# Peptides against a protein of PDB entry 7SID, part 37

Target 1, 151 residues: chain A of PDB entry 7SID
Amino acid sequence: LHMYLMLLKELPGEEYPLPMEDVLELLKPLSNVCSLYRRDQDVCKTILNHVLHVVKNLGQSNMDSENTRDAQGQFLTVIGAFWHLTKERKYIFSVRMALVNCLKTLLEADPYSKWAILNVMGKDFPVNEVFTQFLADNHHQVRMLAAESIN

## One batch from the design tools (peptide; made by RFdiffusion4, then SolubleMPNN)

Design b2_p13_7_s1 (from b2_p13_7, 10 letters changed)
Fold by OpenDDE base, seed 5:
Structure b2_p13_7_s1 (fold): chain B 151 residues (1-151), chain A 13 residues (1-13)
Amino acid sequence: as target 1 above (151 residues)
Amino acid sequence: SEFEKQVQAFLNQ
């Protein structure tokens, strides 16, 4: 786990995106790692903070390539799982704040949710619609972060 | 639990 988290941390930002093939290789174990540690709040927060680099890489890529669509699908599956568990009230506010930052970054790359769509239990949820629900979050810091992301 | 199984299946899609 530690080695994988360090690899995610070392990813370059949006100014120097990785080749999509490299992004795919990094995404392969992500779902399994998230599944194993879904109940660990600190690990989940760390993962969400580090995968911000993945969102930035996806936003700088050609969305029409097969590899890009594959990477988007794998990444959005993981984000969808975190969203689902958030709706089930499984995460503390600090994890939800990290998730809001991921959603914010997705909206910056795709403001109209053309590809940023979460599929949860067979149903599609555009990220722009999902994001607005955090404006009514129970924790004031989460509401404030969501509000700052819109304006 | 059944819920955990559903989440696991979702994560492994």
Scores: peptide ipSAE 0.131, ipTM 0.786, DockQ to the pose 0.122; fails the geometry check
Fold by OpenDDE base, seed 4:
Structure b2_p13_7_s1 (fold): chain B 151 residues (1-151), chain A 13 residues (1-13)
Amino acid sequence: as target 1 above (151 residues)
Amino acid sequence: SEFEKQVQAFLNQ
């Protein structure tokens, strides 16, 4: 886990996007890690904070490629899972903060939620609609973060 | 759970 988290942390930013093939390789273990540690708040927070770089890479890639769509789908599946558990009040505010940052980054890459759509229980939830729900979060810091992202 | 279902679906892609 620690080695994987280090790799995620060291991903280059938007200025130096990775080849999509490399992004896919980094995403492969992600779902398993998230599943195993879904009840560990600290690990979830760390994962969500580190995958921000993945979103930045996805936004700089050719969206018409099969690999890009695959990577986007895999990433959105993970985010959708975190969103679902958030709705069930399974995560503390610090994890929700990290999730909001992920959603914010997704919206920066896809402001109109053309591809940034979460599928949960067979239903589609555009990230922009999901994001606005955090404006009513029970924790003031989460509300503030969400509000700042809109302006 | 739904989370586990989604993870499993992801792994089976």
Scores: peptide ipSAE 0.141, ipTM 0.779, DockQ to the pose 0.165
Fold by OpenDDE base, seed 1:
Structure b2_p13_7_s1 (fold): chain B 151 residues (1-151), chain A 13 residues (1-13)
Amino acid sequence: as target 1 above (151 residues)
Amino acid sequence: SEFEKQVQAFLNQ
């Protein structure tokens, strides 16, 4: 876990995007890691903070390539899982803050939710619609972060 | 639980 988290942390920024093939390799174990540590708030927060680099990489790539679509799908599956568990009240505010930042970054890359769509239990949820729900979050800091992201 | 099974299935998609 720690080696994987370190790898995610050390991803180059948007100034030097990774090849999409490398992004795919990084995403492969992510769902399993998230599943294993879904009850660990600190690990989840760390993961969500680190995968912000992945979103930035995805935004710099050719959206029409098969590998890009594959990477987007795998990433969105993970985000969808975090959102699903958030709806089930499984995460504290700090994890939700990190999730909001991920959603914000997704909207910056795809403001019209053309590809940023969460599929949860067979249903599609555009990220822009998902994001709006955090305006009504129980924690004031989460609401404020969501509101500031829109303004 | 059934919930945990559903979450696991979703995460492993």
Scores: peptide ipSAE 0.133, ipTM 0.789, DockQ to the pose 0.122
Fold by OpenDDE base, seed 3:
Parts: C-alpha cells; structure tokens; sequence
Structure b2_p13_7_s1 (fold): chain B 151 residues (1-151), chain A 13 residues (1-13)
C-alpha cells in the first residue's frame, strides 16, 4: 500500500501529463486498493488526494481512444464507488473534501460532463449533478469547498 | 453485509 501511495503521490502534475498507457497501468490496482481499504478513512483520503493527478492526466491525453475510454471508465468507477459510499454516510468530512476536489478536477477537464459520468447501480449520474449535491453537505467545510469550486 | 458485498463488487468492476 505504501509503495502504491507513494507512486500516486509522485505523479506529475497537469504540466507534465503521463502517457495514457502509464495511466492505465497505475489504475489497474486502484480499484482493488480502494476496495480493500474502503473502511480506512485516512487511506481513502490519501488515495483521493493523489488521484487528482490522474484526472489531470486524463484531461490532457486523448490520443488513444480505446485506452482513454478504458482509463476514464476505470477511474470513474472508483470515483463512483466513493460517491456511493459517501451517500451511504460512510466517510468523514475530510474524505468528502478530497472527493469534492476530485469532482472539481473532473469538471475542469469535462465541464459539460460528456464523459465524466458516474455509473452507480446501473444508473448514470453526471459529475456536475453529483457535485452540486455537496453544496448541501452536512459539514460546513465541505459546503464551503463546493461553493468555492464552482467559481 | 450484503451492501458491503455489493459495494465491493462495484469497486472491483
């Protein structure tokens, strides 16, 4: 876990996007890690903070259509799971803060939610629709972050 | 729980 988290942490920013193939390689273990540590608030927060770089990379590289779609799909599945668990009140505010940042970054990459759509239980939820729900979050800091993020 | 199993399956899609 630690090694994987370090890898995520060391991902380049939007100024230095990774090849999509590399993004896919990094995403491969992500769902398993998230699933394994879904009850660990600190780990989830850390993961969500680090995968911000993945979102940035996804927005930068659309050269490989198939790989791009695969990467987007895998990433959105993970985000969707965190969203679902959030709705089930499984995460403390700090994790929700990190999730909001992920959603914000997704919207920056896809303002119209053309591809940024969360599929949960067979239903599609555009990220912009999901994001607005955090404006009514129970924690004031989450509400504030969401409100700031729309500006 | 069944819910947790469903979520886990979702996470592992």
Amino acid sequence: as target 1 above (151 residues)
Amino acid sequence: SEFEKQVQAFLNQ
Scores: peptide ipSAE 0.137, ipTM 0.790, DockQ to the pose 0.124

Design b2_p13_7_s2 (from b2_p13_7, 8 letters changed)
Fold by OpenDDE base, seed 3:
Structure b2_p13_7_s2 (fold): chain B 151 residues (1-151), chain A 13 residues (1-13)
Amino acid sequence: as target 1 above (151 residues)
Amino acid sequence: SEFEKKVQEFLEQ
């Protein structure tokens, strides 16, 4: 776990995007890690904070459409899972704040939610619509973060 | 896919 988290932490930012093939390789273990530690708030927060770099990379290139769509799909599936569990009140505010930051970054890359769509339980939820729900979050800091992000 | 299966497990209570 720690090695994987360290790898995620050291991912290049938007200034130094990774090849999409590398992004795919980094995403492969993510679902497993998230599943194993879904009840660990600190680990989930850390994961969400680190995958911000993945979002930045996903918006850099569309040259390899198949790999790009695959990477986007895998990433969004994981984010959708976090969101779903958030709706089920499984995560504390600090995890939700990290999720909001992920959603914010997604909207920066795709402001019209052309590809940033969460599919949960067979239903599609555009990230822009998902994001607005955090304006009504039970925790004041989450609401504030969401509000600041749209202004 | 295996990935989707793991995500499904992630969603489970």
Scores: peptide ipSAE 0.226, ipTM 0.837, DockQ to the pose 0.814
Fold by OpenDDE base, seed 5:
Structure b2_p13_7_s2 (fold): chain B 151 residues (1-151), chain A 13 residues (1-13)
Amino acid sequence: as target 1 above (151 residues)
Amino acid sequence: SEFEKKVQEFLEQ
């Protein structure tokens, strides 16, 4: 776990995007790691904070390539799982804050949710639609963070 | 686990 988290932390930012092939290699174990530590709030928060770099890399890539679509799909699957568990009230506010930041970054890369669509239990949820639900979050800091993103 | 099952369902779509 710690080696993987360190690897995620060291990902280049938007200023120096990785080749999509390298992004795919990083995404391969992500779903397994998230599943294994789904009940650990601190680990989930850390993962969500680190995968912000993945979103930045996806936004700078060729959106029409097969590898880009594959990477987007794998990443959105993980985000969709976190969103689903959030709806089931499984995460504390600090984890939801990290998730909102991921969604915010997705909207910056894809304002009209052309590719940023969460598929949960066979249903499609555009990220812009999902994001607005955090405006009604029970925690004031989550509501404030969400409100800052739409203004 | 329930989470693992849901993630697997997403991956299979």
Scores: peptide ipSAE 0.132, ipTM 0.775, DockQ to the pose 0.134
Fold by OpenDDE base, seed 1:
Structure b2_p13_7_s2 (fold): chain B 151 residues (1-151), chain A 13 residues (1-13)
Amino acid sequence: as target 1 above (151 residues)
Amino acid sequence: SEFEKKVQEFLEQ
């Protein structure tokens, strides 16, 4: 886990986009890691903070590429899982803050939710619609973060 | 639990 988290942390930002093949390799174990540590708030927060770089890379890639679509799908599956568990009230505010930042970054890359759509239990939820729900979050800091992202 | 089962099914979808 530590090595994997370190790898995520050291991913280059928008200045140096990763090849999509590398993104795919990075995403491959992510769902398993998230599933294994889904009850660990600190690990989940760390993962969500680090995968922000992945979102930035995905937004700069050719959206018509098969590998891009594959990477987007795998990433969105993970985000969808975090969203689903959030709806089940399994995450404290700090994890939800990190999730909001991920969603914010997704919207920056895809403002109209053309590809940023969460599929949860067979149902599609555009990220822009999901994001607005955090305006009504029980924690004031989460609401504030969501509100600041709109303006 | 049922919850864990749903999570696993979702993650493997």
Scores: peptide ipSAE 0.144, ipTM 0.779, DockQ to the pose 0.119
Fold by OpenDDE base, seed 4:
Structure b2_p13_7_s2 (fold): chain B 151 residues (1-151), chain A 13 residues (1-13)
Amino acid sequence: as target 1 above (151 residues)
Amino acid sequence: SEFEKKVQEFLEQ
């Protein structure tokens, strides 16, 4: 975990996007790590904060390539899991805020949710639709963050 | 690349 988190921290910014092959390599263990630490609020928050770089890299690649679709799918699977657990009230507000930031970044890359669609339990949820639900979050800071992102 | 090396190191654990 420690080494993986360090790797996430050292990802280059959107000005220097990673090759999609590197993004895929990064995503390979992500779902397993997230699953293993799903009940650790601090770890989940840290992961969500760091995977923002992944979203930025995905948005700058050719959307028609097989590797891009593969990477998008793997990443969205993870985000979908966090969303699902959020609906089950498994995460504290700080984790939900980190998730909102991820969703915001996704919408910046895909404002109309053409590819940013979460599949949870066989059902599709466009990220823009998912995002609006945080406007009704139980915690005022989460609601405020969501509202500010729309402005 | 340096990134690939770090990823590989992680995967080898």
Scores: peptide ipSAE 0.022, ipTM 0.597, DockQ to the pose 0.045

Design b2_p13_7_s3 (from b2_p13_7, 7 letters changed)
Fold by OpenDDE base, seed 4:
Structure b2_p13_7_s3 (fold): chain B 151 residues (1-151), chain A 13 residues (1-13)
Amino acid sequence: as target 1 above (151 residues)
Amino acid sequence: SEFEEKVKEFLEQ
């Protein structure tokens, strides 16, 4: 975990996007790590904060490539899991804040949710639709963050 | 790439 988190932290910014092959390599263990630590609020928050770089890299690539679609799918699977657990009230506000930031970044890359669609339990949820639900979050800071992101 | 090498190191643990 420590090494993986360090790797995520050291990812280059959107000005220097990674090759999609590198993004795919990064995503390979992500779902397993997230699943293993899904009950650890601090770890989840850290992961969500660091995977923002992944979203930025995904948005820089050709959306029509097989590798891009694969990477998008793998990443969205993870985000969908966090969303699902959020609906089940498994995460404290700080984790939800981090998730909102991820969703915001996704919408910046895909404002109309053409590819940013969460599939949870066989149902599709466009990220823009998911995002608006945080406007009704129980915690005021989460609501405020969501509202500010729309402006 | 350097990134690939770091990823491999992680995966080999």
Scores: peptide ipSAE 0.021, ipTM 0.593, DockQ to the pose 0.046
Fold by OpenDDE base, seed 1:
Structure b2_p13_7_s3 (fold): chain B 151 residues (1-151), chain A 13 residues (1-13)
Amino acid sequence: as target 1 above (151 residues)
Amino acid sequence: SEFEEKVKEFLEQ
């Protein structure tokens, strides 16, 4: 886990986009790691904070590429799971804050949710629609973060 | 729980 988190943390930002092949390799174990530690608030927060770099890389890639679509799908599956568990009130505010930041970054890359669509239990949820729900979050800091993102 | 199992299945797809 720690090694994996370190790799995620050290991903280059927008200045140095990763090859999509490398992104795919990083995403490969992500769902398993998230599933294993889904009850660990600290680990989930850390993962969500680190995968922000993945979102930035995805937004800079050729959206018509098969590898890009594959990477987007794998990533969105994980985000969708975090969203689903959030709706079930399984995560404390700090984890939700990290999730909001991920969603914000997704919207920056895809403002119209053309590809940023969460599929949860067979249903599609565009990220722009999902994001607005955090404006009504029970925690004031989460609401504030969401509100700041739309202005 | 059944819910947790469903979530796990979802994550592992």
Scores: peptide ipSAE 0.103, ipTM 0.733, DockQ to the pose 0.122
Fold by OpenDDE base, seed 3:
Structure b2_p13_7_s3 (fold): chain B 151 residues (1-151), chain A 13 residues (1-13)
Amino acid sequence: as target 1 above (151 residues)
Amino acid sequence: SEFEEKVKEFLEQ
């Protein structure tokens, strides 16, 4: 886990994007890791904080459409799962704040939600619509973070 | 595993 988290943490930002193939390799174990540590709030928070770099990389390459879509899909699947469980009140505010930051970063990369769409139970939810729900979060810090991100 | 089941559901779509 720690090695994986370190790799995620050290991912290059937007300035130094990774090849999409490398992003895919890093995403492969992500869902399993998240599932395994789903009840560990600190680990989930850390994961969400570190995958911010993935979003930055996803927005840098459109040449390999298949790999790009695959990477986007895998990433959004994980984010969607976190969001869904958040709606079920499974995560504390600090995890939700990390999720908000992920959503914010997604919107920065895809402001019109062309690809940043969460599919939950067969229904599509654009990230911009999902994001606005955090304006009504039960925790004041989450609401504030969401509000600050809008402006 | 609730989370795992949900993730699997998402992955199947």
Scores: peptide ipSAE 0.107, ipTM 0.745, DockQ to the pose 0.166
Fold by OpenDDE base, seed 5:
Structure b2_p13_7_s3 (fold): chain B 151 residues (1-151), chain A 13 residues (1-13)
Amino acid sequence: as target 1 above (151 residues)
Amino acid sequence: SEFEEKVKEFLEQ
């Protein structure tokens, strides 16, 4: 776990995007790691904070390539799972804060949710639609973060 | 687990 988290942390940002092939290799174990530590709030928060670099890389890539679509799909699957468990009240506010930051970054890369669509239990949820639901979050800091992202 | 089953469902779509 710690080696993988370190790798995620050291991922280059938007200023120097990785080749999509390298992003795909990094994403392969992500779903398994998230599943294994789904009940650990601190680990989930850390993962969500680190995958912000993945979103930045996806936003700088060729959106029409097969590898880009594959990477987007794998990443959105993980985000969709976190979103689903959030609706089931499985995560504390600090984890939801990290998730909102991921969604914010997705909206910056794809404001009209052309590719940023969460598929949960066979139903599609555009990220812009999902994001607005955090304006009604029970925790004031989550609501404030969501509101700042819209303006 | 419930989470693993849901993630698997997403990946298989």
Scores: peptide ipSAE 0.093, ipTM 0.732, DockQ to the pose 0.135

Design b2_p13_7_s4 (from b2_p13_7, 8 letters changed)
Fold by OpenDDE base, seed 5:
Structure b2_p13_7_s4 (fold): chain B 151 residues (1-151), chain A 13 residues (1-13)
Amino acid sequence: as target 1 above (151 residues)
Amino acid sequence: SEAEEKVQEFLNQ
């Protein structure tokens, strides 16, 4: 786990996106790691903080390629899972803060949720609609972060 | 929980 998290941390930022082939290789183990540590708040927070680089890479890529669609799908599956467990009140505020930052970055890349759509339990949830729910979060810091993202 | 198990199915796709 530690080695994988370090690899995620070392991903280049928005200024220098990775080739999509490299992004795909990094995403392959992500779902398994997230599933294994889904109950560990600290690990989940760390993962969500590091995958911000992935979101930035996806937002700068050619959305018409098969590899891009594949990468987007794999990533959105993970985000959808975190969103679902958040609705089930499984995550503390610090994890929700990290998730809001991921959603914010997605909206910056795709303001109209053309591709940023979470599929959970067979239902589609556009990220722009999902994001508004955090404006009513029980924790004041989460509400503030969400509000700052809109304004 | 049941909810967590359902989410695992998504993660394992």
Scores: peptide ipSAE 0.068, ipTM 0.723, DockQ to the pose 0.153
Fold by OpenDDE base, seed 4:
Structure b2_p13_7_s4 (fold): chain B 151 residues (1-151), chain A 13 residues (1-13)
Amino acid sequence: as target 1 above (151 residues)
Amino acid sequence: SEAEEKVQEFLNQ
């Protein structure tokens, strides 16, 4: 786990996007890792913080290729899972903070949620609609972060 | 919980 997290952390930002093939390789184990550690708040927070780089890479992609769609889908699956568990009140505020940052980055890349749509249990949730729900989060820091992202 | 189980299922898909 530690090594994997380190790899995620070392992802470059928007200025230096990775080849989509590399992004896919990093995403492949992500769902399994997230599922395995879904009850570990610290691990979840760390994962969410690190996958921000993945979103940035996805946003820099100018290709509408199968690989891009695949990467987007895999990432959105993970975000959707965290969103679902958040709705079930399974995560502390620090994890929700990290999730909001992920959603913010997604909206920066796709403001109209053309591809940034969470599919959870057969239902579609556009990220822009999901994001607004954090404006009413029970924790003040989460609300503030969400509000700052919109303004 | 039931919700956790459902998440587990689609994460593994």
Scores: peptide ipSAE 0.063, ipTM 0.716, DockQ to the pose 0.122
Fold by OpenDDE base, seed 1:
Structure b2_p13_7_s4 (fold): chain B 151 residues (1-151), chain A 13 residues (1-13)
Amino acid sequence: as target 1 above (151 residues)
Amino acid sequence: SEAEEKVQEFLNQ
């Protein structure tokens, strides 16, 4: 886990995008890691903070390539799972804050949710619609972060 | 929980 988290942390941001093939390799174990540590708030927070770089990287890529779509799909699967567990009230505010930041970054790259769509249990949820739900979050800091992201 | 199990299945897709 630690090694993987370090790799995520060291991922170059939007200024130095990685080849999509490298992004794909990094994303492959992510679902398994997230699943294994889904109940660990600190690990989840750390993962969500680190994958912000992935979102930024995806936003700089050619959206028409097969590899890009594959990477987007794998990433969105993870985000969808975090969102689903958030709906089930499984995460503390700090994890939800990190998730909102991910969603915010996605919306910056895809304001109209053309590709940023969460598919959870066979149903599609555009990120722009998902994002608005955090405006009514139980924690004031989450609400404020969501509200400030719109302006 | 049931929700967690469903998410587990979802993540394993």
Scores: peptide ipSAE 0.042, ipTM 0.693, DockQ to the pose 0.119
Fold by OpenDDE base, seed 3:
Structure b2_p13_7_s4 (fold): chain B 151 residues (1-151), chain A 13 residues (1-13)
Amino acid sequence: as target 1 above (151 residues)
Amino acid sequence: SEAEEKVQEFLNQ
């Protein structure tokens, strides 16, 4: 886990995107790691903070390639899971803060939610629709962060 | 919980 988290942390920013093949390799274990540590608030927060760079890489790739679609799917599945558990009140505010940042970066990469769509329980939720719900979050810092993103 | 189980199912897709 520690090594994996370090790899995620060291992902280059939006100015230096990784090849999609490299992104895919990093995403492969992500769902398993998230599933295994879904009850660990600190690990979840750390993961969410680090995967911000994945969004930046995805946004700069050819969206028509099979690898890009695969990467997007894997990533969005994870985000969807965190969103679902958030709705089930499984995460403290600090994890929700990290999730909001992920959603914000997704919207920056895909403002019209062309590909940034969460599929949860067979239903599609555009990220822009999901994001607005955090404006009504129970924690003031989460609401503030969400509000800052649209101001 | 039921919610956690459902999440795990689609996490492993």
Scores: peptide ipSAE 0.059, ipTM 0.712, DockQ to the pose 0.153

Design b2_p13_8_s2 (from b2_p13_8, 9 letters changed)
Fold by OpenDDE base, seed 2:
Structure b2_p13_8_s2 (fold): chain B 151 residues (1-151), chain A 13 residues (1-13)
Amino acid sequence: as target 1 above (151 residues)
Amino acid sequence: MSEVEKLLQQLSQ
């Protein structure tokens, strides 16, 4: 886990995008890691903070390629899962803040949610619509973070 | 079952 998290942390962002093949390799174990540590708030927070680099990297890629779509799909699956569990009140505010930052970064890369769409239980949820839900979060810091992201 | 559903099922347990 530690090594994997460090790799995510050191991933180049939008300034120096990685080949999509490398991004895919990094994303392959992500779902399993998230599943294994889904109940560990600190690990989940760390994962969400580190995958910000993935979003930044994806935003610089050709979205029409199969590899890009695959990478987007794998990433959005994880984000969708975290969002779903957030709705089930499984995560503390610090994890939700990390999730909001991910969603914010997605919106920066895709303001109109062309590809940033969460599919949960067979339903599609554009990130821009999902994001607004955090304006009504129970924790004031989460609401504040969401609010400042809109302005 | 879709990959998303599988993951959600795992995460929700």
Scores: peptide ipSAE 0.041, ipTM 0.715, DockQ to the pose 0.142
Fold by OpenDDE base, seed 1:
Structure b2_p13_8_s2 (fold): chain B 151 residues (1-151), chain A 13 residues (1-13)
Amino acid sequence: as target 1 above (151 residues)
Amino acid sequence: MSEVEKLLQQLSQ
């Protein structure tokens, strides 16, 4: 776990995008890691904070490539799962804050939610619509973070 | 079953 988290943390951002093939390799174990540590709030927060770099890489990639679509799919699967569990009140505010930051970053990369769509239980939820739900979050800091992102 | 559904099942346990 720690080695994997280090790799995610050290992932170059927008300044130095990685080849999509490398992104795919990093995403491969992500779902399993999230599943295994789903009850560990600190690990989940850390994961969500680190995958922000992945979003930045995806935003600068060629959206027409098959590898890009695969990477997007794998990433959005995880984000969708976190969102789903958030609705089930499984995560504390700090994890939700990290999730909101991920969604914010997605919107920056895809403001019209052309590809940033969460598919949960067979239904599609554009990130821009999902994001607005956090305006009504129970924790004031989450609401504030969501609100400041509207501008 | 989609990959998302499989993941959700795992995460919801």
Scores: peptide ipSAE 0.042, ipTM 0.715, DockQ to the pose 0.142
Fold by OpenDDE base, seed 4:
Structure b2_p13_8_s2 (fold): chain B 151 residues (1-151), chain A 13 residues (1-13)
Amino acid sequence: as target 1 above (151 residues)
Amino acid sequence: MSEVEKLLQQLSQ
């Protein structure tokens, strides 16, 4: 786990995007790691914080590439799962804070939700619509973070 | 079954 988390943390940002092939390799274990540690709040928070780099990297890639679509799909699958479990009250506020930051970064990369769409249980949810739900979060810090992000 | 559904199933256990 630690080795994988370090790899995610060291992923280059917007300025120096990795080849999409390398991004795909990094994303391959992600769903399994998230599933395995889904009950560990600290690990989930750490994962969400580190995948911010992935979002920034994906936003700099050619959307017409098959590899780009594949990488985006794998990433959005994980984000969709975290969002769904958040609605089921499975995560504490600190994890939700990290998720909001991911959604914020997605909106920055794709303001019009052309590709940033969460498909959960056969339904499509544009990230902008998902994001607004956190304005009504039960925790004041989550609401404040969401409110600040729309300004 | 979509990959999202598969992951949700795993995460929900």
Scores: peptide ipSAE 0.041, ipTM 0.711, DockQ to the pose 0.144
Fold by OpenDDE base, seed 5:
Structure b2_p13_8_s2 (fold): chain B 151 residues (1-151), chain A 13 residues (1-13)
Amino acid sequence: as target 1 above (151 residues)
Amino acid sequence: MSEVEKLLQQLSQ
């Protein structure tokens, strides 16, 4: 886990996007890592904070390649899973805040949710619609963070 | 079962 988190942390930001081939390699173990540590709130928060770099890289990449579509699909699957578990009240506010930051970054890259769509249980949920739900979050800090993202 | 559903099942256990 620590080695994987270190790799995620060292990813460059949106100013220096990674080759899509490298993104795919990093995404390969992500779902398994998330599954193994799904009950550890601190680890989940850390993962979500580090994958912000992946979101930025996806937003800066060409959208017409097969590799890009594959990477986007794998990433959105994980984000969709975290969102689903959030709706089931499985995560504390600090984890939800990290998720909101991921969604915010997705909206910055894709304001109209052309590709940023979460598929959960066979249904599609555009991120711009999903994001508005956090404006009504039970925790005031989550609501404030969501509100700041809209302005 | 789709890959999404499999992942959700894994995460929800």
Scores: peptide ipSAE 0.042, ipTM 0.716, DockQ to the pose 0.147

